# Peptides against a protein of PDB entry 3H8D, part 146

Target 1, 122 residues: chain A of PDB entry 3H8D
Amino acid sequence: DMKRQQRFFRIPFIRPADQYKDPQNKKKGWWYAHFDGPWIARQMELHPDKPPILLVAGKDDMEMCELNLEETGLTRKRGAEILPRQFEEIWERCGGIQYLQSAIESRQARPTYATAMLQNLL

## One batch from the design tools (peptide; made by RFdiffusion4, then SolubleMPNN)

Design b2_p22_6_s3 (from b2_p22_6, 14 letters changed)
Fold by OpenDDE base, seed 1:
Structure b2_p22_6_s3 (fold): chain B 122 residues (1-122), chain C 122 residues (1-122), chain A 22 residues (1-22)
Amino acid sequence: as target 1 above (122 residues)
Amino acid sequence: as target 1 above (122 residues)
Amino acid sequence: MEEERRKEIRERLERMLELLEQ
């Protein structure tokens, strides 16, 4: 059986409020995504001026990317793909383990590679 | 069940013959490794002056890294880890699919993530 | 309501990706 490929991506974003400011005044955020096969499993947003946003499939579907991996074009964006650890390190620092665990316990999380790995570690 | 992590690495090497030459005269090769969990599954060497060397677990154990992933220290070498596609692209270009397939057919290949993926694709 | 929110998220991502291409 073919295993689903775990792929991770990161792209910078400019805050709406900074859109029309001078380049030096535009504070950069980071948008992270973990795709379990074609579908997003986790999404994370690092902001320069507010707490990180953590999102997990099932619980936060309405706030997460609904496009499948191919539709996003992320695989064709040079420099967008990151190593698993590059995602996980930030995920961990931002409290992602606790967040995902809570989503599992509340039965809100859709089973993904991420939920499986977490459940195996607990 | 916990899945084995697939991790890929690349480090440059200098040919023995070039060891004592001036920097500009040292042609760089590349050493690639695919680890299926703690153990190497595939190894590949790109050389500036000879055909690439392809190695697969089981068939080429004597010529491959015998250290487990942790023992290699590769996970601690900055810039050594590469994306799966960075490995696979070179692997494919060098004839790795054919090489691994032949190793499977000859019953020389040890089952790995690589063999599993190939067998699923054939 | 849900569809509108999904559309918003999709459009946001698309805009972000477009900015990177510039």
Scores: peptide ipSAE 0.084, ipTM 0.536, DockQ to the pose 0.727; fails the geometry check
Fold by OpenDDE base, seed 5:
Structure b2_p22_6_s3 (fold): chain B 122 residues (1-122), chain C 122 residues (1-122), chain A 22 residues (1-22)
Amino acid sequence: as target 1 above (122 residues)
Amino acid sequence: as target 1 above (122 residues)
Amino acid sequence: MEEERRKEIRERLERMLELLEQ
């Protein structure tokens, strides 16, 4: 259902190797998620030292959050929820449009709000 | 189209009577808007000294922002955009659900994402 | 092996969330 609530989240993470370093020496990554209703539609990870990781439902299920939104607790974490554009801007800069498009064309993408929006764009 | 981007904004306002008072004597109100795509769907105003004002498209067009989203400049105003829940929480507390429902039942509400969502709720 | 990968992802998220709660 395209009437499902679209919600976006971002949380930082620290690399295991930096876990016990002084704060100034901890390089921070960022974990992003787009939930289409209760289920994740897209996931994205920014790393300080490697290319971003883009993930889309259907194609990358094994690498994406398997919990429904409520189970994640993200809705209860202050500062975790972000604006749609805060997700989309990064998504686009990382090549997410092309990534999702390829997943659709290869029939690997599960239909989501994201796939529907992309198909409207093209 | 229910695939339109839903965006929410909030900006403060000062009552005209308080315009030239010292900051501590200026009572601040809050102006809220929900844009369903380019057009406003709901508007809400919190006032320091009177009941909140709720407005819905179709019914209250004359009292609502007549500019499309781009014309408002809200997207370019830092801190203006808010999360959907930041709007909805206030909307609900102000009786917005009942207000919109009445507008729908009286056939005064223009179909929007908001009306569609409400009809899904009921 | 496939489920183990999912578990790792979940655990990673959980660790991240726990860390942020501190």
Scores: peptide ipSAE 0.080, ipTM 0.544, DockQ to the pose 0.629
Fold by OpenDDE base, seed 4:
Structure b2_p22_6_s3 (fold): chain B 122 residues (1-122), chain C 122 residues (1-122), chain A 22 residues (1-22)
Amino acid sequence: as target 1 above (122 residues)
Amino acid sequence: as target 1 above (122 residues)
Amino acid sequence: MEEERRKEIRERLERMLELLEQ
């Protein structure tokens, strides 16, 4: 009776405009991903100078990672994996609960672990 | 379509004999737990001066935590939660795969996420 | 357009991962 593993990752990114600046002038953003088994369920992006971006499977497929977890290599990147709460805390702060809820209500969200958990809480 | 969450925890402990010694003379052990949803699936204990202890649900219930996850308060203890791999790495080093396999073969193991994953790999 | 967008996303991720390795 197998269960899909829920795994969470975070990696920093530097803005293209800052790519060739001195380190002190490179502002970091953060890319977050929640994988429900091999496939992404949620994605989140924090930027140093603009609003965060929230993405959920089904609704935002075109803007989300299309690679399966293994293809990303995230599991092999040191420090990339984070605890569920480390993802969820930011997700909540950014309005992720409402975002996902709206996606479900609009029938745009693909069923995932994330949708199931939300429905369990509502 | 809900899935049980797999959560892992680690907390240090001091040997009773060292309880009232100076900090420098207190040797730490480590207590590990894997919860499959609300209930413990695996437990592991590392000691400074004796072999590790491996425990699996069904077989070792009497020696394992009887509290459900919420009752333990582990989710509210800072730094207690660890990544799955942080548990699994130690589990593997201590012979946990073989231990669980033997428990399954002897029909002593209660079905858990851990047993399912093992059977998936075999 | 969809394929191009996905390609860009993939490339972005790859670049980020490469930077992380450094």
Scores: peptide ipSAE 0.081, ipTM 0.529, DockQ to the pose 0.796; fails the geometry check
Fold by OpenDDE base, seed 2:
Structure b2_p22_6_s3 (fold): chain B 122 residues (1-122), chain C 122 residues (1-122), chain A 22 residues (1-22)
Amino acid sequence: as target 1 above (122 residues)
Amino acid sequence: as target 1 above (122 residues)
Amino acid sequence: MEEERRKEIRERLERMLELLEQ
């Protein structure tokens, strides 16, 4: 059985309050997702005016997308897919390693590619 | 121990005969590389006027770059790194699956991430 | 389980994706 493909995506979002403002007054956020095969393993949101949001499977399921990768249509969205490092660099800067580690230690995280890689790193 | 990172790169090249021609008369080729950790696992060359060249580690070592990934400087070359699928799509179209499979069957290929993935697919 | 919250998250993503497709 083949190992699950790891794929990463990024899309911009505009705050609801900025949706109908002039372009210069629309401050972009960024939505990131890591899919371990068909299912999301990590999600991250960068906001222009509040702390980043980090989410990991198992712990934060209710705050993450339930859609499998195919259902999202992300693979068909030109420019949405990003390199692993483009995700990981931001993840690390935002404290993702510590966040995921804590989730593992508290037994809140479900096993994913991300948990396995972190455990190898430690 | 962490699994080796799989990274893919693409850079254009100009045929030597076209090097000093006007831009409109320079026909580009494309050089592709797959690195399994620090070492190249596959190389591919697309030419404007001849068949693609496919190369796999173990079988074609003498025709492939000897440099490890860091020595190439590819990671520092903006726009050079590509997604896995951007490599694999071309690889498949050029008959790379059959080429690598044949190299495995003849025991010419050295084990890499690519050989392992192919063997899982078969 | 707060199914309403799950729906909100899904709908948010769907809206984001739709906006980018236009």
Scores: peptide ipSAE 0.082, ipTM 0.539, DockQ to the pose 0.622

Design b2_p22_7_s1
Fold by OpenDDE base, seed 4:
Structure b2_p22_7_s1 (fold): chain B 122 residues (1-122), chain C 122 residues (1-122), chain A 22 residues (1-22)
Amino acid sequence: as target 1 above (122 residues)
Amino acid sequence: as target 1 above (122 residues)
Amino acid sequence: SEEEKYIEELLKKYEEEQAAAA
């Protein structure tokens, strides 16, 4: 269903190891999510000291937050919602297109708006 | 900080593979979380057709939802919050004590209210 | 609640499987 609302979010996070450190020792990362309707389609994490993490539905379900959009506070969190391009720009720069493509080709990606768009692009 | 509020939540989920199936084909699982203050300490998943999943902070960070409590809608979701015992009973029946103990002994568990309580129990 | 009953059923199933495997 390509009519589902596509919504994108970004929030800062503190690494688990840094949660109880002093503020200066809490290196900030960024959590990104693409929701295809109520369900997460893609997730991405930017870290201060390790490679970006890319996650796509179907392949990476075990590593993605299992909450649907309404079960998150993201729609009610000021400044959390971002434009599609704000997600896609980072996704592309982190190799997300190739990552998702590989997941599609390996039959690991679950069909989502993201998979449909990528298949249309190629 | 053992003074942090301990809050527990349970929500149903539909398996990713079943998300777009007909209702009768959507087998319901259950997502559990223990938040030690703002941060998740333990997560647990009951599935209709596979063993329970146990997750503890530090060891299983990559598989746990990275949202802090306030970033989830759980505190605002009717019926999501459960009593400590409603979590602990399931945790214990699923082997959570041994799981957490092993994580502590292997130095993989991050210190949380859960680790402190277990260390006091033993 | 019906919710808790269903959860209990899942737990019982798990416990039975563990017992059978032991």
Scores: peptide ipSAE 0.198, ipTM 0.722, DockQ to the pose 0.384
Fold by OpenDDE base, seed 5:
Structure b2_p22_7_s1 (fold): chain B 122 residues (1-122), chain C 122 residues (1-122), chain A 22 residues (1-22)
Amino acid sequence: as target 1 above (122 residues)
Amino acid sequence: as target 1 above (122 residues)
Amino acid sequence: SEEEKYIEELLKKYEEEQAAAA
């Protein structure tokens, strides 16, 4: 299980509510994903005018992308893939460690590479 | 706006909770999407052991895929694209017309090709 | 196709549940 490739991605997004507005009225957010092999483990969203959204597998399945990694275009999108630390830095600053920890403690988190790593640190 | 290409897709999925189970313990669901140009307008999910899930742009943004069409691999995935009627038939049988109508009436729906078509019929 | 057949089975289950609840 822990032999799976850990891959991280970041892309800009325009809020659905802004999709059909003029460019100057479109506020840009950022979409992040951590894939544990083909399956999403964590998702994170930065928004220009609301708090960050943190999502973890098991707890937040309904709110996360249901496409596996290859079904997304992310591996083929230039500039989308980021380094692990580029994800983790933002994750930490947004309270991701506490969020994932709480999900583990409540038994809502599905076991992933991320849960294993956190449990190794605690 | 209504000149945008309407495209529909269907792919099987394995429930997140079943991802790491043996194949015989993985129940298959079906993921559907309607894209109004590059942006998702409707999403629908069939599950083996729970009711269908219906999602419409504006109302259910947080629960829907945030990737635009080209950022998904769907246009490049063999057998993923379906005919409009193949989506609409399932949508109707799952109560999608009533769901979208309610979203329009509550002013939760973002205007899309789907909202326009429904309003033309009513 | 086998795909369409399986989807139909899922729909029938849902429809039967709705009918039973009505």
Scores: peptide ipSAE 0.189, ipTM 0.721, DockQ to the pose 0.381
Fold by OpenDDE base, seed 3:
Structure b2_p22_7_s1 (fold): chain B 122 residues (1-122), chain C 122 residues (1-122), chain A 22 residues (1-22)
Amino acid sequence: as target 1 above (122 residues)
Amino acid sequence: as target 1 above (122 residues)
Amino acid sequence: SEEEKYIEELLKKYEEEQAAAA
């Protein structure tokens, strides 16, 4: 059901390699998630020293967080939730449209709200 | 600091491909996590129809959940937290010792409580 | 618990498959 609530989140993260370093040596990235109902549909990561990571359900299942929305603290984390456009703007700038399109065409993408919207856009 | 609180969690999950199927077609797996303080050190997944997944910090960063312990709902999810032995028993049976050892020897593993314990064991 | 019993079943299946593949 594409009428599921679409919720978007953004949190800062410290890279695993930097987690135990001095604060001045911790480079901050940003973790984004799009939840289509309880399940993640898209994930995106911005890094200070490497290209963005784009992940879509079906194609990148092994690399995406397996926690459903309820199992995350995101709905209770103040300031974590963002507007749809705040996610989509970054997604577009990172080449997310082409990434998702390719995943659809290769039949790797699981159908989600995101795939449906893209199919309507194209 | 290896004196950080070691916390272990287990939750059931439904595979992404089964999320929107009828309940009778949803095969339940199990997601395990070891947190060394706020950060994940090891992750493990049991699946009904494929080999277990073993993940260790440093080696498998791209595939592990980026949410720190506070950002997950795990500490607030009733029944999610398990005893250390409940994780370690499964880890051992899935070949986790060899997996982590190989990651250490190849210099892929990030130092954690788990790597320290294994180094003392060997 | 029923939960742990099911987990045990999954592990046994894996172990059996590994033994058969060896």
Scores: peptide ipSAE 0.197, ipTM 0.727, DockQ to the pose 0.382
Fold by OpenDDE base, seed 1:
Structure b2_p22_7_s1 (fold): chain B 122 residues (1-122), chain C 122 residues (1-122), chain A 22 residues (1-22)
Amino acid sequence: as target 1 above (122 residues)
Amino acid sequence: as target 1 above (122 residues)
Amino acid sequence: SEEEKYIEELLKKYEEEQAAAA
């Protein structure tokens, strides 16, 4: 249902390998999520020393956080929620449109608000 | 640091493929997590129609939820927290001891409370 | 509880499948 609220979040993360290192050795990455209602539709990760990771529902379910929005603290975490365009700008710059398009064309993408909007645009 | 609080959680999940199906067609799985302080140490998933998934920090970082404990709502979700033995019982029955042991021996496991305890036991 | 019962059912199915495959 396209009437579901679309919410976007961004939080910094510390790489697992850096979790117990000194603060100066903890390279910060960024974790992004698009929730289509309670369910995650897209996930994205910016890393300081490797290519961005793009994930879409259906194709990448095993690599995406399985927590629904209610089960996360994101809506209660100050500064976590971002505007749609703040997500989409990064998504576009990371090749997310092409990634999602390929997932749709290969029939790997689960239908979400994101797939619907892309199919409306193209 | 082994003084970190060990906390365990279990939540039901609906498979991505079933998320938008009728309630009677939503087969419930179970998501388990062991947090060693703020960081996840082990994750486990029980599925209604496929083998259990076992994940350990270091080896399976890309398949595990990257949210730290504070960023999740798990500590605030009624009924989510479980006792250590409630996690370990399932972990053992799913072959988690052998899985973690192999991850340690192959040098894939990130040191956690779980790796330390297993190394103390063996 | 019903929750624990259902989890047990999933575990039993897994264990049965493993036993059958052995």
Scores: peptide ipSAE 0.194, ipTM 0.723, DockQ to the pose 0.382

Design b2_p22_7_s2
Fold by OpenDDE base, seed 2:
Structure b2_p22_7_s2 (fold): chain B 122 residues (1-122), chain C 122 residues (1-122), chain A 22 residues (1-22)
Amino acid sequence: as target 1 above (122 residues)
Amino acid sequence: as target 1 above (122 residues)
Amino acid sequence: SEEEKEIEELLKKYEEKKKEEE
């Protein structure tokens, strides 16, 4: 259902391996999420020491956070919500279009707002 | 730091593959989490049609939800928080002790309250 | 509770399947 609200979030994260290190030794990453209504459609992670991680619903369900939007505190976290373009700009630069396209073509992607938009674009 | 608060949560979930099905076709699973302070230490998932999934910090970081406790809505979700024994009972029945022990022995487990407790038990 | 019953049903199914596989 394309009438669902599309919401985008970004939060900094500290890698699990760095959680108990001194602050100066905690490398900050960035966690991005696109929620298509209550359900995550895309997840993206920027890391300081490895390539970006791109995840799409259907294909990468096991690696994506399974919490629905209401089960997260994201809507209540000041500064977490971002504009669509703030997500898409990074997504594009990280090869997200190609990644999602590949997931669609291989029939791994679950239908979402993201898959529909891409299919309209191409 | 063993002085951190240990908190346990349980929420029902609908599998990503069932998200857009009719309600009667959405099989309910159960998502469990153990937070050692703000950080997840263990995650467990009960599924109606596959074996339980057990996840421990350090070993399974990529499969576990990366949101820290404050970034989740769990503390604000009525009925989500459970008693330690409600988690441990299920954890034990699913082979969690052996799973965590194996992760410790293979040096895959990140130190947490859970690893410390197990090492004191054994 | 209803939740506990549902959970127990899942556990029983798992345990039964494991027993059959052994």
Scores: peptide ipSAE 0.022, ipTM 0.690, DockQ to the pose 0.326
Fold by OpenDDE base, seed 5:
Structure b2_p22_7_s2 (fold): chain B 122 residues (1-122), chain C 122 residues (1-122), chain A 22 residues (1-22)
Amino acid sequence: as target 1 above (122 residues)
Amino acid sequence: as target 1 above (122 residues)
Amino acid sequence: SEEEKEIEELLKKYEEKKKEEE
């Protein structure tokens, strides 16, 4: 159902290796998710010391959060929800368009709102 | 802090590929997580048509949920929390002891309550 | 916002490194 609500979230994270270090030695990253209705469509991670990680449904399922939107606390986490453009702008700067396009062309991407939008544009 | 509360959760999941199929064509798996305080220590997935997936902190960080316990809805999801033994019994049957042991020996595992318990036993 | 500034700094670092790899 392409009429499902598209919702976007962003939260900071501390790398597992730094979780128990002193605060000054913790490097902060940023975790992004796009939910197409209850199901995650795209995930993106910004790290302080490595390239961004881009993940798309179908191709990268094993590397993406398995929780549906209701099973996350994200809708209840103050300040976590972001505007679509706040996600898309970062996605684009990280090469997300090309990444998703390649996943579609290789038949790895599961159809989502994101794949449909890209296919409509191309 | 080894005094952190150990909490265990189990939820059913539908594979992404089956999310939009008819209910009769959706194959159900089971998602397990062990949280050592706020941070995930182990994750395990039972699938209807492939071997179990075992994941341990440090080694498999990119394949594990990035949400801390507070960021999940698991503590608020009725019936999601399980007893330690309900997790450990399945973990053991899936070869989790050997998996975690190998991760420790290869210096891939991040220290957690789970690694400490295993090292105390061995 | 402070969050947007921190994110922008990470993106700039990535973009700079990507240019060095060209």
Scores: peptide ipSAE 0.234, ipTM 0.733, DockQ to the pose 0.381
Fold by OpenDDE base, seed 1:
Structure b2_p22_7_s2 (fold): chain B 122 residues (1-122), chain C 122 residues (1-122), chain A 22 residues (1-22)
Amino acid sequence: as target 1 above (122 residues)
Amino acid sequence: as target 1 above (122 residues)
Amino acid sequence: SEEEKEIEELLKKYEEKKKEEE
């Protein structure tokens, strides 16, 4: 399981509330995902007008994408894939380490590559 | 806006909690989506061990897919696209009409093809 | 890139607000 390919993605999004607004009224956010094999392990969002959102598998399943990696277009979307560090840097700055750690400690986190990495570092 | 193409999709899913279980322990659910143009208008889930989940744009944005239609693989996934009635039949049986109606009345629903259709029928 | 700049701007705003709230 730990041999699964780790892939990271980032795409811009326009919030649903802004979809039908004129371009000048569409505030751009950023959507991030970490896939541990075909399954999402972590999700993160940067918003223009609210704090970042952090989501981890197990704890936040209902708020995360239900599509597996192939069911998304992300692997086929030019420029969507990012380097691990490009995800981790933002994750860290948004408090993701602490967020995931708390999820592990509360036994809410599903085991993923992300949980394993964190546990190895602690 | 009302001239946007309406497209409907259905895919099976294995819940995140069951991802790493043996096949016999993976309970299959069904994920439905209605796209009003590129944007999701309604989402629905059939689960093997809990009531159906109904989600509508505006009210449930944070629980719905943040990817637009093209960012999903759905248009490219053979057998994923379904007819409008195949979605609506399940939507109706799951109480979707009442759910959306309440969202409209509470001013939680974002205007979509779905809200417009319902309002035209009422 | 433009993407990185936009992302950084959002992060900066968040970090500034967080600092003010601490």
Scores: peptide ipSAE 0.234, ipTM 0.731, DockQ to the pose 0.381
Fold by OpenDDE base, seed 3:
Structure b2_p22_7_s2 (fold): chain B 122 residues (1-122), chain C 122 residues (1-122), chain A 22 residues (1-22)
Amino acid sequence: as target 1 above (122 residues)
Amino acid sequence: as target 1 above (122 residues)
Amino acid sequence: SEEEKEIEELLKKYEEKKKEEE
């Protein structure tokens, strides 16, 4: 399990409400994903007008994209893949460690590379 | 807007809880998407052990996959694209018309091809 | 990059809001 490739992605998104507005009126957000092998382990969204959204596997399954990595175009999208630290830095600043820790302690988190790493630090 | 290409997709998914189980223990669900041009208008999920999930743009934005059509691999995935009727038949049987109608009447639905079609029928 | 700048601006706004709430 720990041998699965950890891959991280970031793409900009335009909110549904802004999709058909003029470009100047489209506020850009940012969608982040951590894939633990083929399956998403963590998701994060930066929004221009609301707090960051943090999602972890197990707890937030209904809100997370259900596409496996290959079903997404992310591996084929130039500039989508980011370094682990580029994800983790934002995750940390958004309170992701505490969020994931809470999900583990409440038994809501599915075991992933992310949960294992956090438990190794504790 | 009505000239945007309406495209429909279906892929099998394995629930997160079943991802690492033996294949015989992986219960298959089905993920459906309706894209109104580049943006998702409706999403539907069939599950082996719970009611269908119905999602409509505007109302359920947080639960829907935020990837635009090109950011998904769906247009490049053999067998993923389905006919409009293959989506609509399942949508209807799952109560999608009533769900979307309720979202329109409560002013929760974002205008899409789907909302326009429904309003044309009413 | 321009992407990093845009992201940093969003983070700064969030962090400023959090600081004001504390």
Scores: peptide ipSAE 0.234, ipTM 0.736, DockQ to the pose 0.382

